# Peptides against a protein of PDB entry 5KEZ: the designs that were tried, part 281

Target 1, 320 residues: chain A of PDB entry 5KEZ
Amino acid sequence: NVAIYNPFRPWWERYQPVSYKLCTRSGNEDEFRNMVTRCNNVGVRIYVDAVINHMCGNAVSAGTSSTCGSYFNPGSRDFPAVPYSGWDFNDGKCKTGSGDIENYNDATQVRDCRLTGLLDLALEKDYVRSKIAEYMNHLIDIGVAGFRLDASKHMWPGDIKAILDKLHNLNSNWFPAGSKPFIYQEVIDLGGEPIKSSDYFGNGRVTEFKYGAKLGTVIRKWNGEKMSYLKNWGEGWGFVPSDRALVFVDNHDNQRGHGAGGASILTFWDARLYKMAVGFMLAHPYGFTRVMSSYRWPRQFQNGNDVNDWVGPPNNNGVI

## One batch from the design tools (peptide; made by RFdiffusion4, then SolubleMPNN)

Design b2_p28_3_s2 (from b2_p28_3, 11 letters changed)
Fold by OpenDDE base, seed 3:
Structure b2_p28_3_s2 (fold): chain B 320 residues (1-320), chain A 28 residues (1-28)
Amino acid sequence: as target 1 above (320 residues)
Amino acid sequence: SSSREIMVEDEVLYAGGWGVSFGSVEEF
């Protein structure tokens, strides 16, 4: 991915890929392979956060400022380490003046335009699908158990399906023959927009962002909410079917005030309430649960916003 | 399958099993 130095190595640089090389601040491919092997040998499975909707931001400077030293040029859409070129992006398909998503009530913009400047891949192209599948299959062959698909809301479900149809079965050294990768898709659907979580049910599970948002409100006792109202928690609250839901109290985005859920989201900063919410989530049978493991950073609020929301995990001069 | 008692304020709810999966991969 892009190595960003202003601010200094933020967490979100990892979501700006310039190649599919397994070479980042967390380690190289050999170290990753070693970790996956050791984890699998004791029954701990690894799921990869796969960034396949886009490459890096359109305004990032060209050069070799990347975690694996690969050259890239956002201006010319040149990513030779893949390789991608100008033919592999949706620049001509997006009709907005900025090239970015401007209206989330326009599903075509949401899927064909750039998410906050991130160069949008043309996933309708078999070439692009194949490059992504090759990346994911390499990970499957290493021994990962599945994937979180980042920014799935911004990809056409059919394009996702086409990629998934190219995937190998899981590595038979650790998984039964014929096992398929576990897939969950990040889709922010709090209602009111044309793109729905149900559009993606055919590809795998989806994130249920209503879960953390509503649970936070209840635990905080906002708006007269009571915990006794949780008797019909799950589908009774308008959530997606349990067998399609991946649920969580918070994630890396909304613990920083981004993504979805707003101020209701509980985080480790509110330790007591957070433990209550996580405890409830783990005990309740609805959905597939995910627990966040995060870190502290020096929060500094200015005009209600944390100016240090970019701070990445503990590191040694940029190396994790 | 196992069941768990969950306290919701002063009321007890019964939930079947844990909402956590260990070492298994869901086939879709």
Scores: peptide ipSAE 0.008, ipTM 0.409, DockQ to the pose 0.052
Fold by OpenDDE base, seed 4:
Structure b2_p28_3_s2 (fold): chain B 320 residues (1-320), chain A 28 residues (1-28)
Amino acid sequence: as target 1 above (320 residues)
Amino acid sequence: SSSREIMVEDEVLYAGGWGVSFGSVEEF
């Protein structure tokens, strides 16, 4: 991914890929393979946060400022380490003036235009699908158990399916023969927009962002909400079917006040309430549960926003 | 069957494989 130095190595640089090489601040491919092996050997499975909707931001300077040193040129859409070229992006398909998503009520913009400037891959192309599948299959062959698909809302469900149909079975050294990768898709659906979580049920589980938002409201006792209302928690609250839901109290985005959920989202900063929420989530049978492991950073609020929301994990001069 | 008891701000939740109840122990 892109190495960003202003601000200094933010967490979100990880979500701006320039190649599918396994060289990151977390380590190289050999180290990753070693970690996966050691985890699998003790029954801990690895699920990769796969960034496949896009490459890096369109405004990033060309060069070799990347975690693996690969050259890239956003201006010309040149990512030779893949390789991708100008033919592999949706620039010509997106019809907005900026090239970015301007209206989230237009599903075609949401899928075909750039998410906050991130170069949008043409996932309709078999070539692009195959390059992504090759990346994911490499990980599967190493021994990962599945994937979180980042920014799934911004990909056409059929394109995702086409990629998933190219995936190998899981590594038989650790998984039963014929096992399929576990797939869950990040889709923000709080209602009010044309893209629905149900559009993605065919590909795997979907993040249920209503979960953390509503649970936060209840535990905070906002809007007259009572814990007794949780008796019909799950589908009774308008959430997706349990067998399609991946649930969580917070994620890395809304932990920083971004994304879905707003101020109701509970985080480790609200320690007592957060523990209550996580405890409830783990006890309740609804959905597949995900628990956050995060870190503290020096929050500084200006005009209601944390100006240090970019701060990445503890590191030694950029190395995690 | 197994159950879990969680205290949530003076309300006790009992969760089992079939669901969650409040303030009382249920057989499951």
Scores: peptide ipSAE 0.008, ipTM 0.473, DockQ to the pose 0.035
Fold by OpenDDE base, seed 1:
Structure b2_p28_3_s2 (fold): chain B 320 residues (1-320), chain A 28 residues (1-28)
Amino acid sequence: as target 1 above (320 residues)
Amino acid sequence: SSSREIMVEDEVLYAGGWGVSFGSVEEF
């Protein structure tokens, strides 16, 4: 991915890929392979956050300022480490003046325009699908159990399916022959927009952002909410079917105060309430649960916003 | 909200019915 130095190596640089090389501040391919093997050998499975909707921001300077040293040029859409070129992006498909998503009530913009300047891949192209599949298959062959598909709302479900149809079976060293990768898709659906979580049920599970938002409200006792109201928690609260839901109390985005769910989201900053929420989530049978492992950063609030929300995970090993 | 901010969750471990997203836990 792009190496950003202002601010210094923020968490969000990881979501600006310039290649599919396994070489980031999290480690190199050998280290990753070692981790996957060790985890699998004790029954712990790994799935990867796959950033396949886009490459880096259009305004990033060209050069080799990337975690694996790969050259890239956002201006010319040149990513030779893949390789991608200007033919592999939706620049001509997006019809907004800025080239970015301007109206989230327009599903075409949401899927064909740039998410906050991030160069939008033309996932309709078999070439692009194949490059992504090659990346994911490499991970499958290493031994991962599946994937989180980042920014799924910004991809056409059919394009996702086409990629998934190219995927190998899981590594038979650890999984039964013929096993398929575990897939869940990040889709922010709190209602009111044309793109629905149900659009993606055919590809795998989806994130249920209502879960953390509503649970936070209840645990905080906002608006007269009570724990006793959780008797019909799950589908009874209007959530997606349990077998399609990936649930969580918080994620890295809404933990920083701007993501879906708003101020109701409970985090480790509210330790007591957070433990209650996580405990409840783990005890209740609804959905596939994800427990957040996070870190403390020096928060500085200005006008209600944390100006240090960019701070990434601790890293002091000198990795580029 | 319709807006999406950039998020980082590189690798997640899971067993059974739940998964764990990696990070340094300083407080719980």
Scores: peptide ipSAE 0.007, ipTM 0.355, DockQ to the pose 0.060; fails the geometry check
Fold by OpenDDE base, seed 2:
Structure b2_p28_3_s2 (fold): chain B 320 residues (1-320), chain A 28 residues (1-28)
Amino acid sequence: as target 1 above (320 residues)
Amino acid sequence: SSSREIMVEDEVLYAGGWGVSFGSVEEF
């Protein structure tokens, strides 16, 4: 991914890939392979957050300022380490003036235009699908158990399926023969927009962002909400079917006050209430549960916003 | 050998996660 130095190595640089090489601030491929092996040997499975919707931001300077040192040029859409070229992006499909998503009520725009300037990959192309599949298959062969698909809302479900259909079975050293990778797709569907979580059920599970948002409201006792109202928690609250849901109290985005749920989201900053929420989630049968492991950072609020929300995991001069 | 959870969806075996699932899960 790109190496960002202003601010200094933010967490979100990880979501701006310039290659599919396994060398980042967290380590190199050998170290990753070693970690996966060690985890698998003790029954801990690894799921990779796969960023396959896009490459880095269009405004990032060309050069070799990346975690693997790979050259890239956003201006010319040149990512030779893959390789991708100008033919592999949706620039010609997006019809907005800015090239970015401008209207989330236009599903085509949401999927074909750039997410906040991030160069949007042409996932309709078999070449692009194959490059992504090769990346994911390499991870599968290393021994990962599955994937979170980042920004799935911004990809056509059929394109995702086409990629998934190219995936290998899981590594038989640790998984039963014929096992498929576990897939869950990040789709923010709080209602009111044309793209629905149900559009993606055919590909795997979907993140249910209503879960943390609503649970936070209840536990905080906002708007007269009561714990007794949780008697029909799950589908009864308008959530996706349990067998399609991946549920969580918070994630890295909304822990920073961004995105789905707003101020209702419970985090480790509210330790007591957060433990209650996580405990409830783990005890309740709805959905596939995910527990957040995060870190503290020096929050500094200005005008209601944390100006340090960019701070990444504990590191030694940028190295995790 | 260690026990692991496998999720069964649409007659396909998926590797179980670190999290908790109360759906169609088998232990191997």
Scores: peptide ipSAE 0.010, ipTM 0.415, DockQ to the pose 0.065

Design b2_p28_3_s3 (from b2_p28_3, 11 letters changed)
Fold by OpenDDE base, seed 2:
Structure b2_p28_3_s3 (fold): chain B 320 residues (1-320), chain A 28 residues (1-28)
Amino acid sequence: as target 1 above (320 residues)
Amino acid sequence: SSSREIMVEDGVLYAGGWGVSFGSVVEF
């Protein structure tokens, strides 16, 4: 990914790929392979957060300032380490003046325009699909168990399906023959927008952001909410079907007040309430559960916003 | 090979048990 130094190595640089080389500040491919093997051998499975909607930001300077030194040029859409060129992006499809998503009520913009300046890949093209599938298959062959698909809301479900149909079975050294990668898709659907979580059910599970948002309001006793109202928790609260849901109390985005859920989201900063929420989630049968493992950072609030929300995980001069 | 829990959803066999999800592992 792009190496960002101002601010110094923020968490979000990881979501700006420049190639599909397994080479980051977390380690190289050999180290990753070793980790996957060691984890699998003791029954711990690995799921990769796959960033396949886009490459790095349009405004990032061209050069070799990347985690493995690969050259890239956002301005010319040149990513030779893949390779991608200007033909592999949706610049010509997006009709907004800025090239970015301007109206989230326009599903076409949401899928064909840039998410906050991130160069939007043309997933309609078989070439692009194949490059992504090659990347994901390499991971499958290494021994990963599945994927979180980042920014799925910004990809056409059919394009995702086309990629998934190219994927190998899981590595039989650790998984039963014929096993398929477990897929869960990040889709923020709190209602009010045309793109729905149900659009993606055919590809795998989806994130249910209503879960953490609503649970937070209940545990905080906001708006007269009571724990007793959780009697019909799940589908009864308007959530997606349990067998399609991946649920969580918080994630890296809404832990920082971004994404979905707002101030209702419970985090480790509210330790007592957070433990209650996580305990409830783990005890309740609704959905497939994910527990957040995070870190503390020096929060500094200015006008209600944390100016240090960019801070990444603990590191040694940028190396994790 | 290692024995493990499995998941069956929509008639498809998936990896079960528990695991960890990391951020993107590609060059950036």
Scores: peptide ipSAE 0.198, ipTM 0.783, DockQ to the pose 0.069; fails the geometry check
Fold by OpenDDE base, seed 3:
Structure b2_p28_3_s3 (fold): chain B 320 residues (1-320), chain A 28 residues (1-28)
Amino acid sequence: as target 1 above (320 residues)
Amino acid sequence: SSSREIMVEDGVLYAGGWGVSFGSVVEF
């Protein structure tokens, strides 16, 4: 991914890829392979947050400022380490003046325009699909168990399906023959927009962002909410079917007040309430549960916003 | 000891059991 130095190595640089090389602040491919092997040997499975909707930001300077030193040029859409070129992006499809998503009520913009400047890949192209599948298959062959698909809302479900159809079975050293990768898709659907979580049910599970948002309001006793109202928690609250839901109290985005859920989201900063919410989630049968492991950072609020919400995990001069 | 626990959804076998999700491991 792009190495960002202003601010200094923020968490969100991780979501700006320049190649599919397994070489990041967290380690190299050999170290990753070693970790996956050790985890699988004790029954712990690894799922990878796969960033396949886009490459890095359009305004990032060209050069070799990346975690593995690969050259890239956002201005010319040149990513030779893949390789991608200008033919592999949706610049010509997006009809907005900025080239970015401007109206989330326009499903075509949401999927064909840039998410906050991130160069949008042309996932309709078999070439692009194949490059992504090669990346994911390499991980499958290493021994990962599945994937979180980042920014799935911004990809056409059919394009995702086309990529998934190219994937290998899981590594038979640790998984039964014929096993498929577990897929969960990040789709922010709190209602009111044209893109729905149900659009993606055919590809695998989806994130249910209503879960953390609504649970937060209940635990916080906002708007007269009571714990007794949780008697029909799950589908009864308008959530997706349990067998399609990936549920969580918070994630890296909404922990920082971004993405979905706003101020209702409970985090480790509210330790007592957070433990209550996580405990409830783990005790209740609805959905596939995910518990977050995070870190503290020096929060500094200005005008209601944390100006240090960019701070990444503890590191040694950028190395994790 | 190794665990080979699986999930079955829609007649398809998936990796199950305890899992850990990591952020993107691609170069960026």
Scores: peptide ipSAE 0.031, ipTM 0.642, DockQ to the pose 0.070; fails the geometry check
Fold by OpenDDE base, seed 5:
Structure b2_p28_3_s3 (fold): chain B 320 residues (1-320), chain A 28 residues (1-28)
Amino acid sequence: as target 1 above (320 residues)
Amino acid sequence: SSSREIMVEDGVLYAGGWGVSFGSVVEF
């Protein structure tokens, strides 16, 4: 991914890829392979947050300032380490003046335009699908168990399916023969927008962002909410079917007040209430549960916003 | 209760059980 130095190595640089090389601040491919092997050998499975909707931001300077030194040029859409070129992006499909998503009530913009400047890949092209599949298959061959698909809301479900159809079976050294990668898709659907979580059910599970948002409201006793109202928790609250849901109390985005849920989201900063929420989640049968393991950072609020919400994981001069 | 090691959805076998989801591992 792009190495960002202002601010210094923020968490969100991870979501600006320049190649599919397994080389980041967390380690190189050999180290990753070693970790996956060690984890699998003790029954711990690895799922990868796969960024396949886009490459880096359109305004990032060209050069070799990346985690593995690969050259890239956002201005010319040149990513030779893949390789991608100008033919592999949706610049010509996006009809907005800025090239960015301007109206989230326009599903076509949401999927064909740039998410906050991130160069949008033309996932309708078999070439692009194949390059992504090659990346994911490499991970499968290493021994990962599945994927979180980042920014799935911004991809056409059919394009995702086309990529998934190219994927190998899981590595038989650790998984039963014929096993498929577990897929869960990040789709923010709190209602009110044309893109629905149900659009993606055919590809795998989806994130249920209503879960953390509503649970936070209840535990905080906001708006007269009571714990007794959780009697029909799950589908009874308008959530997606349990067998399609991946649920969580918080994630890296809404932990920082971003994405979905706002101030209702419970985090480790509210330790007592957070433990209550996590305990409830783990005790309740609805959905596939994900527990957040995060870190503390030096929060600094200005005008109601944390100016240090960019701070990434603990590191040694940029190396995790 | 322990999570299932193998999940079957829509007639397809998926890896389940206890797992860890890491952030992006691609060059950025």
Scores: peptide ipSAE 0.107, ipTM 0.736, DockQ to the pose 0.073; fails the geometry check
Fold by OpenDDE base, seed 4:
Structure b2_p28_3_s3 (fold): chain B 320 residues (1-320), chain A 28 residues (1-28)
Amino acid sequence: as target 1 above (320 residues)
Amino acid sequence: SSSREIMVEDGVLYAGGWGVSFGSVVEF
């Protein structure tokens, strides 16, 4: 990914890829292989947060400031380490003046325009699909168990399916022969927008952001909500079917006040309430559960916004 | 192991159970 130094190595640089080389702040490919092997050998599975919607930001300077030193040029859409070129992005499809998503009520913009300046890959192209599949298959062959698909809302479900159809079976050293990777897709659907979580059910599970938002409201006793109202928790609250849901109390985005859920989202900063929410989530059968493991940072609120929301995990001069 | 399997309509098995999700492992 792009190495960003202002601010110094923020967490979100992880979501700005410049190649599909397994070389990051967390280690190289050999170290990753070693970790996957050790984890699999004790029954702990690895799921990769796969960033396949986009490459890095369009405004990032060209050069070799990346975690593995690969050259890239956002201005010319040149990512030779893949390789991608200007033919592999949706610049010509996006009709907004800025090139970014401007109206989330326009599904075409949401899918074909840049998410906050991130160069939007042309996932309709078999070439692009194949490059992504090659990346994911490399991980599968290493021994990962599945994937979180980042920014799935911003990809056409059919394009995702086309990529998934190219994926190998899981590594038979650790998984039953014929096993397929576990897929969960990040889709923010709180209602009110044209893109629905149900559009993605055919590809795998989806994130249910209503879960954390509503649970936070209940635990906080906002708007007259009571714990007793959780008797029909799940589908009874308008959530997606349990077998399509991945549920969580918080994630890295809404932990920082971004994304879906707003102020209702509970985090480790609200320790007592958070433990209650996580405990309830783990005890309740609805959905596939995910527990967040995070870190503290020096929060500084200005006008309700944390100016230090960029701070990444503890590191040694950028190395985690 | 304590792995959980998810069956789909086509009979394909998907691996689940205890796992860790990591951020992107690609160069960025």
Scores: peptide ipSAE 0.048, ipTM 0.689, DockQ to the pose 0.069; fails the geometry check

